# Peptides against a protein of PDB entry 5D63: the designs that were tried, part 155

Target 1, 292 residues: chain A of PDB entry 5D63
Amino acid sequence: SLRRGIYHIENAGVPSAIDLKDGSSSDGTPIVGWQFTPDTINWHQLWLAEPIPNVADTFTLCNLFSGTYMDLYNGSSEAGTAVNGWQGTAFTTNPHQLWTIKKSSDGTSYKIQNYGSKTFVDLVNGDSSDGAKIAGWTGTWDEGNPHQKWYFNRMSVSSAEAQAAIARNPHIHGTYRGYILDGEYLVLPNATFTQIWKDSGLPGSKWREQIYDCDDFAIAMKAAVGKWGADSWKANGFAIFCGVMLGVNKAGDAAHAYNFTLTKDHADIVFFEPQNGGYLNDIGYDSYMAFY

## One batch from the design tools (peptide; made by RFdiffusion4, then SolubleMPNN)

Design b2_p22_7_s4 (from b2_p22_7, 11 letters changed)
Fold by OpenDDE base, seed 2:
Structure b2_p22_7_s4 (fold): chain B 292 residues (1-292), chain A 22 residues (1-22)
Amino acid sequence: as target 1 above (292 residues)
Amino acid sequence: SKEDEMFARFRKEYRALLASLA
């Protein structure tokens, strides 16, 4: 079954993603097919899938940027019915905003069925152009029409997945203590992470013994990412991944504070030095504490 | 220890950060 998380949803037939036009929060904003750039954020094309309790394989889909929800207009079962952004809540009972999402017959892509109408999210005519219509359309779970098949590229990790990635890393001290603050984390590309670092002013900050040293840099980076998240997205129920670690060197005579993020495949962590903006697989310290 | 010192400072700063975000 599909896990709770943030997804980039890509058509199985053409290189188009499900896009909320202009990222607008207005009711009735068209959801359309749009081109995307791999390994980037794709701002208007991220969707938080929230599973509905006690309703198998059924979700709401919240646009991360606008905070509005995927909505089948009037819940109509008519082929060609508009799919729009509309105000809603994560655990709504409105069948216009409830989507059953299960694997297609190919075992890799998903189909997105409206819970009420039983029609499917369809990239009309498989049109790869920007702004192409996405609509509810008749279909079945077993048919192979790529217009109704979607890849769900996971852009987030759960706290458990992050914890597992940390546990796999060889640079963790035997006394390690992790403090988890949120449940779901959007994982940023390194380029975005670095840009936040640059915009924070940290590259120009002066290291000063105790008064502004490693822990201050690490916390400042965490704060910058938090602020960036708050300023960038209207949806709730997720955080931006940026960890803080305290570590001790092998000799046991020096400690350091630093940041960390996840690799592209979300399987491992990579250390980030906020004093110079460097990414390292080995920062020279074993972590005994982390906050994220 | 240096570890304890780092822990204490970090915890203080982190609490302040959390408070600012609440």
Scores: peptide ipSAE 0.026, ipTM 0.557, DockQ to the pose 0.057; fails the geometry check
Fold by OpenDDE base, seed 1:
Structure b2_p22_7_s4 (fold): chain B 292 residues (1-292), chain A 22 residues (1-22)
Amino acid sequence: as target 1 above (292 residues)
Amino acid sequence: SKEDEMFARFRKEYRALLASLA
């Protein structure tokens, strides 16, 4: 079963992703096929899949950027019916915005079926051009047509997954206490994480004893990421991953505050030094506390 | 200890941050 999370949804046949045109929040905004760039944010192409309780394999799909939901126009079962962004709620009962998402016959890709109409999200004619039509179309779960098959690339982690990544890291102190503050986290590419760091002013900040030292840098970075998240995305129900750690060195005579994020595969953490913008597998400290 | 002091400061600052984001 598909897990709750933020996904980049890519066609199985051509290098095209499900894109909300211009990221517009207007009702009726077309959802189209569009090219994407690997290892980037792909702003208009991120979708929060929220599972509907007690309805098997059924989700709403909220565009992260616009805060609107994938909507089959009038819930029509006619082939070629427009799929648009439309205002909604995560746990709506509107069948126009409910999507049953299950594995296709190939066992890797998914098909996206409208709950009401039973038609499938279709990249019409497998058109790889930017702005290509995405529509509801007749189909079956067993068909192998790549126009209706989609890869769901997970771009987020649950708090449990983050916790697991931390737990397997060798630089965790025996007295470690982690404080989980959110349920789902968008994991940023390092390039984006670094850009936020640069834009925060931290690269030019001066270390000063007590008044602006390691903890201030670490908190400032987290604040910058938080603000970036708030300013960038209209959807709710997720956070941007940026952790803060306090650690102690092996000798036990020095402490440090620093940040951390997740690796690309979401299996491990990498430490980030907000005083210089460096990423390290070993920052020289074992964490005894983290907030994320 | 230095750890305790850092922890105390961090908690205070982090709470303030969370409040600002809420």
Scores: peptide ipSAE 0.025, ipTM 0.563, DockQ to the pose 0.056
Fold by OpenDDE base, seed 4:
Structure b2_p22_7_s4 (fold): chain B 292 residues (1-292), chain A 22 residues (1-22)
Amino acid sequence: as target 1 above (292 residues)
Amino acid sequence: SKEDEMFARFRKEYRALLASLA
């Protein structure tokens, strides 16, 4: 079954993603097919899937940027019914905003069925053009029509997944204590992570003994990422991944504070030095404490 | 220890961060 998380939802037939037009929060904003760039944020194309308790395989889909929800207009079962962004809540009972999401017959893509109408999210005519219509359309779970098949590229990790990634890293001290602050984390591409770092002013910050040293840099980076998240996204219920670690070197005579994020495949962590913006697989310290 | 000192410093700054985010 599909896990709670943030997804980039890509058509199985053409290189088009489910896009909330202009990222607008207005009710009735069209959801359309739009091109995307791999390994980027794709701002208007991220959706938080929230599973509905006690309703199998059923979710709300919240646009991360707008904070609005995927909505089948009037819940109509007519083919061609508009799919729009609309105000809502994560655990709504409104069937216009409830989507049953299960694997298609190909075992890799998903189909997205409206809970009420039983119609499917359809990239009309498989149109790959920007702004192509996405609508509710008649279909069945076993049909092979790529217009109704979608890849769910997971862009986030749960706290448990992050914890697991940390745990298997070889640069974790035996006395390690981790503190989980949130439940779900959007994992940023390094380019975006770096840009936040640049925009924070940290590259121009001067290291000063104790008054502004490693811990200050590390905390400042986390604060910058937090602010970036707050300023960038209207959806709630997730955080932006940026960890803080304290580590000790092998000799035990030096300690350091630094950041970390997750690799592209979300399986491992990579260390980030906020004093110079470097990414390292080995920062020269073993972490005995982390917040993330 | 150096770890203790680092942790103490971090706790202060992290509390400040949390306060700023509250």
Scores: peptide ipSAE 0.020, ipTM 0.495, DockQ to the pose 0.058
Fold by OpenDDE base, seed 5:
Structure b2_p22_7_s4 (fold): chain B 292 residues (1-292), chain A 22 residues (1-22)
Amino acid sequence: as target 1 above (292 residues)
Amino acid sequence: SKEDEMFARFRKEYRALLASLA
């Protein structure tokens, strides 16, 4: 079963992703196929899949940028029916915005079926051009048509997954205490994380004893990421991953505050030094506390 | 201890951060 999370949804046949045109929040905005760049944000192409309680394998799909939802126009079962962005809520009962998402016959890709019409999200003619039509189309769960098969590239982690990644790291103190603040976290590419750091003004900040030292830098970075998230996305129900840690050195005579994020595969953490913008596998401290 | 001092300062600043983001 597909887990709750943020996904980049890519066609199985051609290098095209499900894109909300211009990221517009207007009702009826076309959802189209569009090219994407791997390991980047792809702003208009991120979708929060929210599972519907007590309805197996069924979700709403909220566009992160616009805050609107994937919507089958009039819920029509006619082949070629438009799929658009439309205002909605995460736990709506509107069948126009409810999507059953299950593995295809190949065991890797998914198919996206409208709950009401039973038609499938289709990249019409497998067109790889920017702006290509995405529509509801007749189909079956077992057919191999790549126009209706989609890879769900997970761009987020649950709090439990983040906790597990931290627990696997060798630089965690035996007295470690973690404080989890959110349920789902968008994981940023390092390039984006670094750009937020640069834009925050931290590169020009001067270390000063107690008045502006390691904890101030670490908190300032987390604040910058939080603000970036709030300013960048209209959807709710997720956070941007940026942790703060307190650590102690091996000798036990020095402490430090620093940041951390997740690796690309989401399996491990990497430490980030907000005083210089460096990423490190070993920052020289063992964490006894974290906030994320 | 140094750890206790850092914890206290961090918690205070963290609460302030949360308040500013709310």
Scores: peptide ipSAE 0.025, ipTM 0.597, DockQ to the pose 0.057; fails the geometry check

Design b2_p22_8_s1 (from b2_p22_8, 13 letters changed)
Fold by OpenDDE base, seed 4:
Structure b2_p22_8_s1 (fold): chain B 292 residues (1-292), chain A 22 residues (1-22)
Amino acid sequence: as target 1 above (292 residues)
Amino acid sequence: MDELRAAFERRFEEKLARALAE
């Protein structure tokens, strides 16, 4: 089944993603097809899928940017019924906002069925233009119509997945202790991560012994990412991935504090030096403590 | 190494606590 997480939802037929128009939080804001840029933050096109307890394969879909939820207008089963953003809650009982999401017949894409109406999220006519209508439409689970098939590109990791990635890294000390602070993490492209670093003022910060040294840089980076997250997204229930690590060198005579993030495939971590903005597979230290 | 680590951790944790409390 689909895991809880943040997804970029892309049509199986054309290069279009499910987009909340203008990222607006207003009730009734159209959800539309829109072009996207791979390996970037597609601001209005990220959706937090929250599984409903005891309802198989059923989720709410919260737009990360607006904090509103995918909503089938009036829960109507009529073909062409608008799909909009609407205020809601993650564990709502409103069938207008409950979506059963399961694999399509092709085994790779998903179909998104409204729980109440049993109609499917449909990119009308497979229109690839920006602003193309997305609507509820009649269908079946086994149909091959690409208008109703969607790829769910996972943009986040669970704390468990992050923990596993850390555990696989060869530069983790045997005494490692990790402190998990959140449950689900949006993983940023390096370009975005770097931009946050730049905007934080850290590139211009001066290293000073103990007053503002490695630990201060690392904490400042995490704080900057946290603030960026808070300022950028209205949805709750997730964090932005940015870890802090403490490490010791092989000789055991030097310690360092640094950051880390996840690789694009989310399988590994990469170290980030907040003093110079560098990404490294080997930062020269073995991590014995992490906060993320 | 243990002493170095312990000292570093203490300083870091103190700073982190302050930062997160704000």
Scores: peptide ipSAE 0.109, ipTM 0.706, DockQ to the pose 0.882
Fold by OpenDDE base, seed 3:
Structure b2_p22_8_s1 (fold): chain B 292 residues (1-292), chain A 22 residues (1-22)
Amino acid sequence: as target 1 above (292 residues)
Amino acid sequence: MDELRAAFERRFEEKLARALAE
């Protein structure tokens, strides 16, 4: 079954993603097909899927940017019914905003069925143009129609997945202790992570013994990422991934504080040096403590 | 280095707590 998480939802037939038009939080804002750029933040095209307790394979879909929810207009079962952004809550009972999401017949893509109407989210005519209509449409789970098949590209990790990535890294000290602060984390592309670093002022910050040294840099980076998250997204229930580590070198005579994030495939961590903005597979220290 | 590590950790935790509280 689909896991709770943040997804970029891409049509199986054409290079188009489910987009909340202009990222508007207004009720009735059209959800449309729109082009996207791989390995970037597609601001209006990220959706938090929240599973509904005790309702199999059923979710709400919250637009990360607007904080509004995917909504089938009037819950109508008529083909061509508009799918819009609309105010809501993660655990609503409103069937207009409840979506059953299961694998399609191809075993890779998903179909998105409205819980009430039993119609499917459809990229009308498979139109790849920006602003193409997305609507509820009649269909079946077994149909191979690519207009109603969607790839769910996972853009986030759970705390457990992050923990697993850390655990398999060779630069973890035997005395390692991790502190998990959140449950779900949006993982940023390095370019975005770096931009946050630049905007934080850290590139111009001066290292000063104890008063502003490695731990201050690392904490400042995490704070900057946190603020960026708060300022960028209206949805709740997730954090932006930016870890902090304390490490000791192999010789045991030096300590360092640094950041880390996840690799593109979310399987591994990569270290980030906030003093120079560098990404490293080996920062020269083994982590004995982490916060993330 | 245990003593140095412990001291560093305590300072770091304090700073982190302040940053996260904001």
Scores: peptide ipSAE 0.030, ipTM 0.589, DockQ to the pose 0.763
Fold by OpenDDE base, seed 2:
Order: C-alpha cells, then sequence, then structure tokens
Structure b2_p22_8_s1 (fold): chain B 292 residues (1-292), chain A 22 residues (1-22)
C-alpha cells in the first residue's frame, strides 16, 4: 500500500510528471503533463498524499507548491473530464478529490482512480509535451495502458524513517537521544541544501568563541531551512529535513554542533558542517543528541 | 565528558529555544 508522503508522480510510458500548471492556487487550474529534471526540486510537481482513515488505499493529493488538491471536475465519469487543482482539505469527503491509489498489474507502477467516478487519471494520448492534458478516463485496474500508469517517486521521509537512518549510522553515541519535531520531511537535494546555506549568510559569518561558534552555526542553518520551507510552499503537514546534532569526539575532550541530512536513497544520513558547507560521512564526532 | 556535554547542551538548548520563539 502507498504510504503517506510527498511524491513526484511520473508517467510510466513517457518522461512526463503530473504538474499543476504555473503552480497556481486558482480553482480550476489545469493539471498537466510536464517535463522534469531528476534530482532537483520540481516545484509544481510535488504532491502530498494523505491517506483517508478507514477508506482503503484512498488519498487526497495536495500540490505542495499551491496548497490546492487534485480534483476531478464535477466528479464526472465521462472520458476526458478535466483534472484540476482546487481548494480542499486533507480529509475531505468530497469524492471529486478522493483518489484510490493501488499498484497496477505490472507491480511497480500505480493507477490513480477517482473514488466517486471510478475513472482513472490519464495522460491523454501519452503526450509527452509540456502542458499535455491529464484527464479522467475509463479503465480497469488490470489494463496495461501506460497512459494510466504512474510511478510514485517518494521525495519525503517519515520521522520513523529518519530515525531508522540515524540508528544505522556508526557515528551515534550510546547515550543518543533524538527530538523529533515533525512527522513528514521533504528531503532536499544537496544542491538545494547548499544554496540555502549560501543564502543564509553563514559562509560569511565569523566564528567567535562561545558567542558565535559551532552551535550558533548549526542553529542558524536549521532556522534558514525552516524559513526557506515556509516561504517556498503553501501546503501544510510537512517539514523540510534539516537536522542538528550535538556530538563528542572519541577522546571525550571536545564537543561539536553540526547539521545532517539524508542521502539520496533516504537510507543513511550525511553530516553537514555549517561552518564551511561541507558534507561528510564522518565528521569526527559521535552524536549524543539530535533535533529534527 | 559528562560535564562537557551537559554544559554544551544547556547552551545549545537555550539558543534553540530563543530561535524557535521568534
Amino acid sequence: as target 1 above (292 residues)
Amino acid sequence: MDELRAAFERRFEEKLARALAE
């Protein structure tokens, strides 16, 4: 079953993703096929899938950028019915915005069925051009039509997944305690993470003993990422992953504060030194505390 | 080590609290 999370949704037949046109929050904004760039933030193409309690395999899909929801126009079962962005809520009862998402017959891709109409999200004619129509279309779960098959590329991690990644890392102290502040985290590419670091002013900040040292740098980075998230996205119910760690060296005579993020596959953490913008697998300290 | 960690942790938590209160 599909987990709650943020997804980049890619067509199984052509290199096209589900895109909210211009990222507009206006009701009736077309959802279209659009090209994407791997390993980047595809701003208008990220969707928060929120599972509906007690309704099997059924979700709302909130566009991360606009904060609006995937909506089948008038809930119509007619083939070619527009799929648009529309205002809504995560746990709506409006069947126009409820989507049953299950594996297709190929076992890797998903199909997206409107709960009410029982039609499927369809990249019309498999058109790979930017702005290609996405519509509700008749179909069945067992059909192999790639126009109605979608890969869900997970772009976020749950707090539990982040916790598991931390637990696997060899540079964690036996007395480690983590403070989990949110439930779902968008994981940024390193390039984006680095850009936030640059924009924060930290590269030009002067290290000063105690008054502005390692802990200040680490907190400033965390704050910068938080602000970036708030300024960039209109959807709620998720955070941007950026951790802070406190560590002690092997000799036990030095402490350090630093940041960390997740690797591309979300399986491991990588340490980030906010004083120089470096990514390290071993920062020379074992973490005894983390905030994320 | 424990004393070092404790002192460092206190300073960090205080700074964090101030930052998050904004």
Scores: peptide ipSAE 0.093, ipTM 0.700, DockQ to the pose 0.866
Fold by OpenDDE base, seed 1:
Parts: sequence; structure tokens; C-alpha cells
Structure b2_p22_8_s1 (fold): chain B 292 residues (1-292), chain A 22 residues (1-22)
Amino acid sequence: as target 1 above (292 residues)
Amino acid sequence: MDELRAAFERRFEEKLARALAE
């Protein structure tokens, strides 16, 4: 079963992703196939899948950038019916915006079926060009047509997954306490994380004893990431991953505050030093407290 | 170590509280 989360949805046949044209929040904005760049933020191509309670394998798909939802125009079952962005809510009962998402016959890709019409999201003719039509189209779950098969590349982690990644790290103190502040986190590429750091002004900030020391740097980084998230995305129900840790060195005579994020595979954490923008597998401290 | 941790944590919590209140 597909988990709640943020996904980059890529066609199984050609290197195209499901894209909300221009990231527009206007009702009726076309959803189209578009090229993407791996390991980057594909701004108009991220979708929050929210599972509908008590309806098996059924979701709404909210575009992260626009805050609008994937919508089958008039809920029509006619092949070629437009799929658009449209205003909605995460737990709507509107079948135009409800999508049953299950594994295809190949066991890796998914098919996306409109709950009402029972038609499938289709990259028409497998067109790999930017702006290619995506439409509702007749199909079956067991067909092998790659026009209707999609890889769901998960771009977020749950709080539980983040907690598990932290727990696996060898630089966690035995007295560790973690404070989880959100439920789902978009995990940024390091390049984006670093750019936020640069834009925050922290690279030019001066260390000053107590008045602006390690904890201030770490908090400032988290604040910068939070603001970036709020300013960048119109969808709700998720956060941007950026943790703060307090740690103590092995000798027990020094303490430090720092940040951390997740590795690309989401299985581990990597430490981030906000005073210099460095990523480290070992920052020289064992964390006894974190919030994220 | 415990004293160091406690002192550091208190300072951090105070700063965090101020930041979140703004």
C-alpha cells in the first residue's frame, strides 16, 4: 500500500513527471508531462498523497506548490478527459479528486485510477515532450501499458522514519530525548539545504560568546528552513526537515548545538554545522536532545 | 557532564522560547 507522503510521480515508460503547469493555483490548470532533474526540487511536480480513511488505497493528491488537487474534469469516464489542478480539501468526498493508487502488474510502478470514473491517469501516447497531455483513459489494473504506469518516488519521511534514522546513528547519547514537532517532512537535497543556509545570512554571522553562539546558529538555520517552506509551498500538512540537536563530546567537557538532515535514501542522518555549512557523518558530539 | 548538559540545555531552551514567541 502507498504510504502518506510527498511524491515525485514519474512515468514508467519515458522520463516525464506529472507536472502542474506553471504551478498555477487556478482552477482548471492543466496537469501535464514534463521533464525533471534528479536530486533537485522539481517545484511543480511534487504531490502530497493523503490517504482517505476507510477507503482502501484511495488518496487525494495535492500539488505542493499550488495547494490545489488533482482533478478529473467533470469526473468524466471518456477517454481523453482532462486532468487538472482544482481547489479542494485533503479529505474531500468529491470523486473527481479521489484517486485509487495501487501497484501495477510489474510490482514496482503504480497505476492511478479515478475513484468515480474508474479511468486511469494516462500520459497520452507516451509523449515525452514538455507539456504533453495527461488525461483520464480507459484501462485495467493488469495491463502493461507504460502510459498508465507511474513510479512514486517518495520525497518525504514520516516522523517515525526520521526517528528510526536517528536511532540507527552511532552518535546518539544514551540519555537522548527527541521532540517530534510534525508528522511528515519534505527532505531537501543538500544543495537546496545549503542554499537556504546561504540565503539566511548565517555564513556572515559572527560567533559571540553566549549572545550568538552555537545554539543561536542552529536555531537560526531551522528558522530559515521553516520560513523557506512557508514562503515556497501553498500546501499544508507537512514540514521541511531540519533538525536541531544538542550534543556533548566524549570527554564530557564540551557541549554543542548543531543541525541535522537526512541522507538521500532517508535511512540515516547527516549532521550539519550551521557555523560553516559543513555536512559531517561525525560532528564530534553525541546528541542528548533533538527537536525536528 | 550532567551539570554541563543541564546548563547548556537551559540556555538553549530559553533562547528557543524567545525565538518561538516572536
Scores: peptide ipSAE 0.030, ipTM 0.594, DockQ to the pose 0.938

Design b2_p22_8_s2 (from b2_p22_8, 12 letters changed)
Fold by OpenDDE base, seed 3:
Structure b2_p22_8_s2 (fold): chain B 292 residues (1-292), chain A 22 residues (1-22)
Amino acid sequence: as target 1 above (292 residues)
Amino acid sequence: MEELIAQREKKFLEKLQKALAA
């Protein structure tokens, strides 16, 4: 079953993703096929899938950027019915915005069926052009039509997954205590993470004994990421992953505060030094405390 | 080591609390 999370949804047949046109929050904004760039933030193409309690395999899909929801126009079962962004809520009972999402017959891709109409999200004619129509269309769960098959590329991690990644890292002190602040985290590409760091002013900040030292840098970075998240996305129910760690060196005679994020595959953490913007697999310290 | 950790932890928590309260 599909887990709650943020997904980049890509067509199984052509290199096209489900895109909310211009990221507009207006009711009736077309959802279309659009090209994407791997390993980047595809701003209008991220969707928070929220599972509906007690309704098997059924979700709302909230566009991360606009905060609006995938909506089958009038809930019509007619082939070619527009799929649009529309205002809604995560746990709505409106069948226009409820989507049953299950694996296709190929075992890798998913199909997206409207709960009410039982039609499927379809990239019309498999058109790979930017702005290609996405519509509700008749279909079955077992047919192999790639127009209705979608890869769900997970762009977020749960707190449990983050915790597991930390637990696998060899640079964790035996007295480690982690404090989990949120439930679901969008994991940023390093390029985006670095850009936030640059925009925060930290590259120009000077280390000063006690008054602005390692802990201040680490906190400032986390604050900058938090602000970036608040300013960039209209959807709720998720955070941006940026951790703070306190660590001690092997000799036990030096301490440091630093940041960390997750690797591309979300399986491991990578340390980030906010004083110089460097990414390191080994920062020279073992963490005894983390906040994320 | 324990003393160093305790000191740094205390300092950090204080700063964190201030930041969250702001």
Scores: peptide ipSAE 0.134, ipTM 0.757, DockQ to the pose 0.854
Fold by OpenDDE base, seed 1:
Structure b2_p22_8_s2 (fold): chain B 292 residues (1-292), chain A 22 residues (1-22)
Amino acid sequence: as target 1 above (292 residues)
Amino acid sequence: MEELIAQREKKFLEKLQKALAA
C-alpha cells in the first residue's frame, strides 16, 4: 500500500508529471501534465498523500506549493471531467477530493481512482505536451492503459526512515541521542540545500571563538532551511529535512557541530559543513546528539 | 569526553532556548 508522504507523480507512458498550473491556490486551477527535471525541485508537481483512516487505500492529495487539493470537478463520473486544485483539508469527507490509490496490474505503477465517481485520473490521449489535460476517465483496475498509470516517486522520508538511516551510519557515537522534531520530511536535492546555504549569508559569516562558532553555524543553517520551507510551501503537515549534530572526535578531545541531510535514495545520511558548504561522508566526528 | 559532551550539550541547548524565546 502507498505510504503517507510527498510524491512526484509521473505518467507511466510519457515523461510527464501531474502539475498544478502556475502553482495557483485558486479554486478550479487546472491540474495538467507537465515536463519535469530529475533531481530538482519540481515546484508545482509535489503532492502530499494523506491516508484516510479506516478507508482502505484512500488519500487526499495536497499540492505542496499551493496548499490546495486534487479535486474532481463536481465529482462527475463523465469521461473528461476536469481535475483541478481546490481548497480542502487533509481528512475531508468530500468525495471529490478522495482518491483510492493502488498498484496497477504491472505491479510498479499506481492508478488513482476518485472515491466517489470511480473514474481514474487520466492523462488525456497520453499527451506529453506541457499543459496537457488531466481528467477523470472511465477505466478498471486491471487495464494496462498507460494514460491512467502513474509512478509515485517518494520525495520525503518519515521520521522512522530518517532514524534508520542515522542508525546505520558508522559515524554515530555509542551515547547517541536523537531528537525527532517532525514526522515527515521533504528531502532536498543537494543543489537546493546548497542554494539555501548561500542565500542565508553563511558563506560570508566569520567564525569567531565562542561568540559565533560551529554550533551557531549549524543552528543558522537549520533555521535557514526552516525559513525556506515556510516561505516556499503553503501545505502543512511536513518539514524540510535538515539535521543538526553534535559530535566528538575519536580522541575525545575535540567537538564539533554540523548539519546533515539524506542521500538521494534516502538510505544514508551525508554530513554538511555549514562553515564551508561541503558535503562529507566522514566529517571526522562521531555524533552523540542530533536534532532533526 | 563526558565533560566535553556535557559542556557542548549545555551550550547548544542554551542557544536553542534563546532562539526559541526570541
Scores: peptide ipSAE 0.128, ipTM 0.753, DockQ to the pose 0.850
Fold by OpenDDE base, seed 2:
Formats: C-alpha cells, sequence, structure tokens
Structure b2_p22_8_s2 (fold): chain B 292 residues (1-292), chain A 22 residues (1-22)
C-alpha cells in the first residue's frame, strides 16, 4: 500500500509529471502534464498523499505549493472530465477529492482512481507536451494503458525512516538521544540546501568563542531552513528536513555542533558543516544528541 | 567526556530556548 508522504508523480509512458498549473490556489486551476528536472525541486509538481482512515488505499492529494487538492470536476464519470486544483481538507468526505491509489498490473506503477466516479487519472493521449490535459477517464485496474499509469517518486521521509537512517550511521555515540519534532519531512537536494545556507548569511558570519560558535551556526541553519519552508509552501502537515547534532570526538576532548540531511536515496545521513557549507560522510565526531 | 557532553548540551539548550523565545 502507498504510504503517507510527498510524491512527485510521473507518467509511466512519457517523461511528464502531474503539475498544478502556475501553482495557483484558485479553485478550478487545471492540473496538467508538464516536464520536470530530476534531482531538483519541481515546485508545482509535489503532492502530499494523506491516507483516509478506514477507507482502504484511498487518499487526498494536496499540492504542496498551492495547498489545494486534486479534484475531479463535479465528480463526473464522463471520460475527459477535468481534474483541477480545488480547496479542500486532508480528511474530506467529498468523493470528488478522494482517490484510490493502488499498484497497476505491472507491479511498479500506480493507478489513481476517483473514489466516487471510479474513473482514472489519465494523461490524455499520452501527450508529453507542457500543459497537456489530465482528465478522468474510463478504465480498469488491470489495463496496461500507460496514460493511466503513474510512478510515485517519494520525496519525503517519515520520522521513523529518518530515525532508521541515523541508526545505521557509524558516527553515532552510544549515548545518542534523538528528539523528533515532526512526522513527515521533505528532503531537499543538496543544491537547494546549500542555497538556503547561502541566503541565511552564514557564509559571512564570523566564528567567535562562545558568543557565536558551532552551536550558533547549527541553530541558525535549522532556523533558516524552517523559515524557507514556511515561506515557500502553502500545504501543512510536513516539515523540511534539516537536523542539528551535537557530537564528541573519539578522544573525548572536543565537542562540535553541526547539521545533517539525508542522502538522495533516503537511506543514509550526510553531515553538513554550517561554518563552511561542506558535506561530509565523516565530520570527525560521534553524535550523542540530535534534533530534527 | 561525560562532563564535556553535559556542558555542551546545557549550552545548546539555553541557546535554543533563547531563540524560541525571540
Amino acid sequence: as target 1 above (292 residues)
Amino acid sequence: MEELIAQREKKFLEKLQKALAA
């Protein structure tokens, strides 16, 4: 079954993603096929899938940028019915905004069926052009039509997944304590993470003993990421991943505070030094405390 | 080591509290 999370939803037949046009929050904004750039933030193409309690395999899909929801216009079962962004809530009972998402017959892609109409989200004619129509269309779960098959590329991690990644890292102290602040985290590409670091002013900040040292840098970075998240996205129910760690060296005579994020595959953590913007697999310290 | 950790933790928490209060 599909897990709660943020997904980039890509057509199985052509290199096109489900895109909310212009990221607009207006009711009736078209959802269309659009090109995307791998390993970047595709701003209008991220969707938070929220599972509906006690309704098997059924979700709302909230556009991360606009905060609006995928909506089948009038819930119509007619082929070619528009799929739009529309105001809603994560746990709505409106069948126009409820989507049953299950694996297709190929076992790798998903199909997205409207709960009420039983029609499927369809990239009309498999059109790979920017702005191509996405509509509700008749179909069945076992059909192989790639117009109705979608890859769900997971762009977020749960707190449990983050915890597991930390636990696998060899640079964790035996006395480690983690403080989990949120439940679901958008994981940023390093380029975006670095840009936030640059925009924070930290590259120009001066290290000063105790007054503004390693812990201040690490806190400032986390604050910058938090602010970036709040300013960039209208959806709720997720955070931006940026951790703070306190560590001690092997000799036990030096301590450091630093940041960390997740690798591209979300399986491991990578350390980030906010004093110089460097990414390291080994920062020279073992973490005894983390906040994320 | 234990004493060093305790001191750094205390310092960090104090700064965090100040930041949250601002």
Scores: peptide ipSAE 0.137, ipTM 0.760, DockQ to the pose 0.946
Fold by OpenDDE base, seed 4:
Structure b2_p22_8_s2 (fold): chain B 292 residues (1-292), chain A 22 residues (1-22)
Amino acid sequence: as target 1 above (292 residues)
Amino acid sequence: MEELIAQREKKFLEKLQKALAA
């Protein structure tokens, strides 16, 4: 079954993603097909899938940018019914905003069925143009029509997944203690992570003994990412991944504070030095404490 | 090493607490 998380949802037939037009939070904003750029933040094309308790394979889909939800207009079962952004809540009982999401017949893509109408999210005519209509359309689970098949590319990790990635890293001290602050984390591309770092002013910050040293840099980066998240997204129920670690070197005579994020495949962590903006697989320290 | 860790941890937690309280 599909896990709770943030997804970039791409059509199986053409290079088009499910896009909330202009990222608008207005009720009735069209959801459309739109081009995307791999390995970037596609701002209007990220969706938080929240599983509905005790309803098998059924989710709400919250647009990360607008904080509104995927909504089948009037819950109509007519082919061509508009799919729009609309205000809602993660655990709504409104069938217009409940979507059953299961694997398609190809075993890789998913189909998105409205819980009430039993129609499917359809990229009408497989149109790859920006602004192409996405609508509810009649279909079946076993139908091979790519207009109704979608790849769910996971853009987030759970706290458990992050914990697992940390645990398998060779630069973790035996006394390691992790403090999990949130449940689901949007994982940023390094380019975005770096841009936040640049915009924070940290590149111009001066290292000063004790008064502004490694721990201050690491905390400042964490704060900058947190602020970026708060300022960038209207949806709730997730955080932006940016960890803080405290580490000790092999000799045991030096300590350091630094940041870390996850690799593209979310399987490993990579260390980030907020004093210079560098990414390292080995920062020269073993972490005995982390906050994320 | 344990003393170093304890000292650094204490310092960090104090700073973190201060930052969160601000």
Scores: peptide ipSAE 0.134, ipTM 0.757, DockQ to the pose 0.878

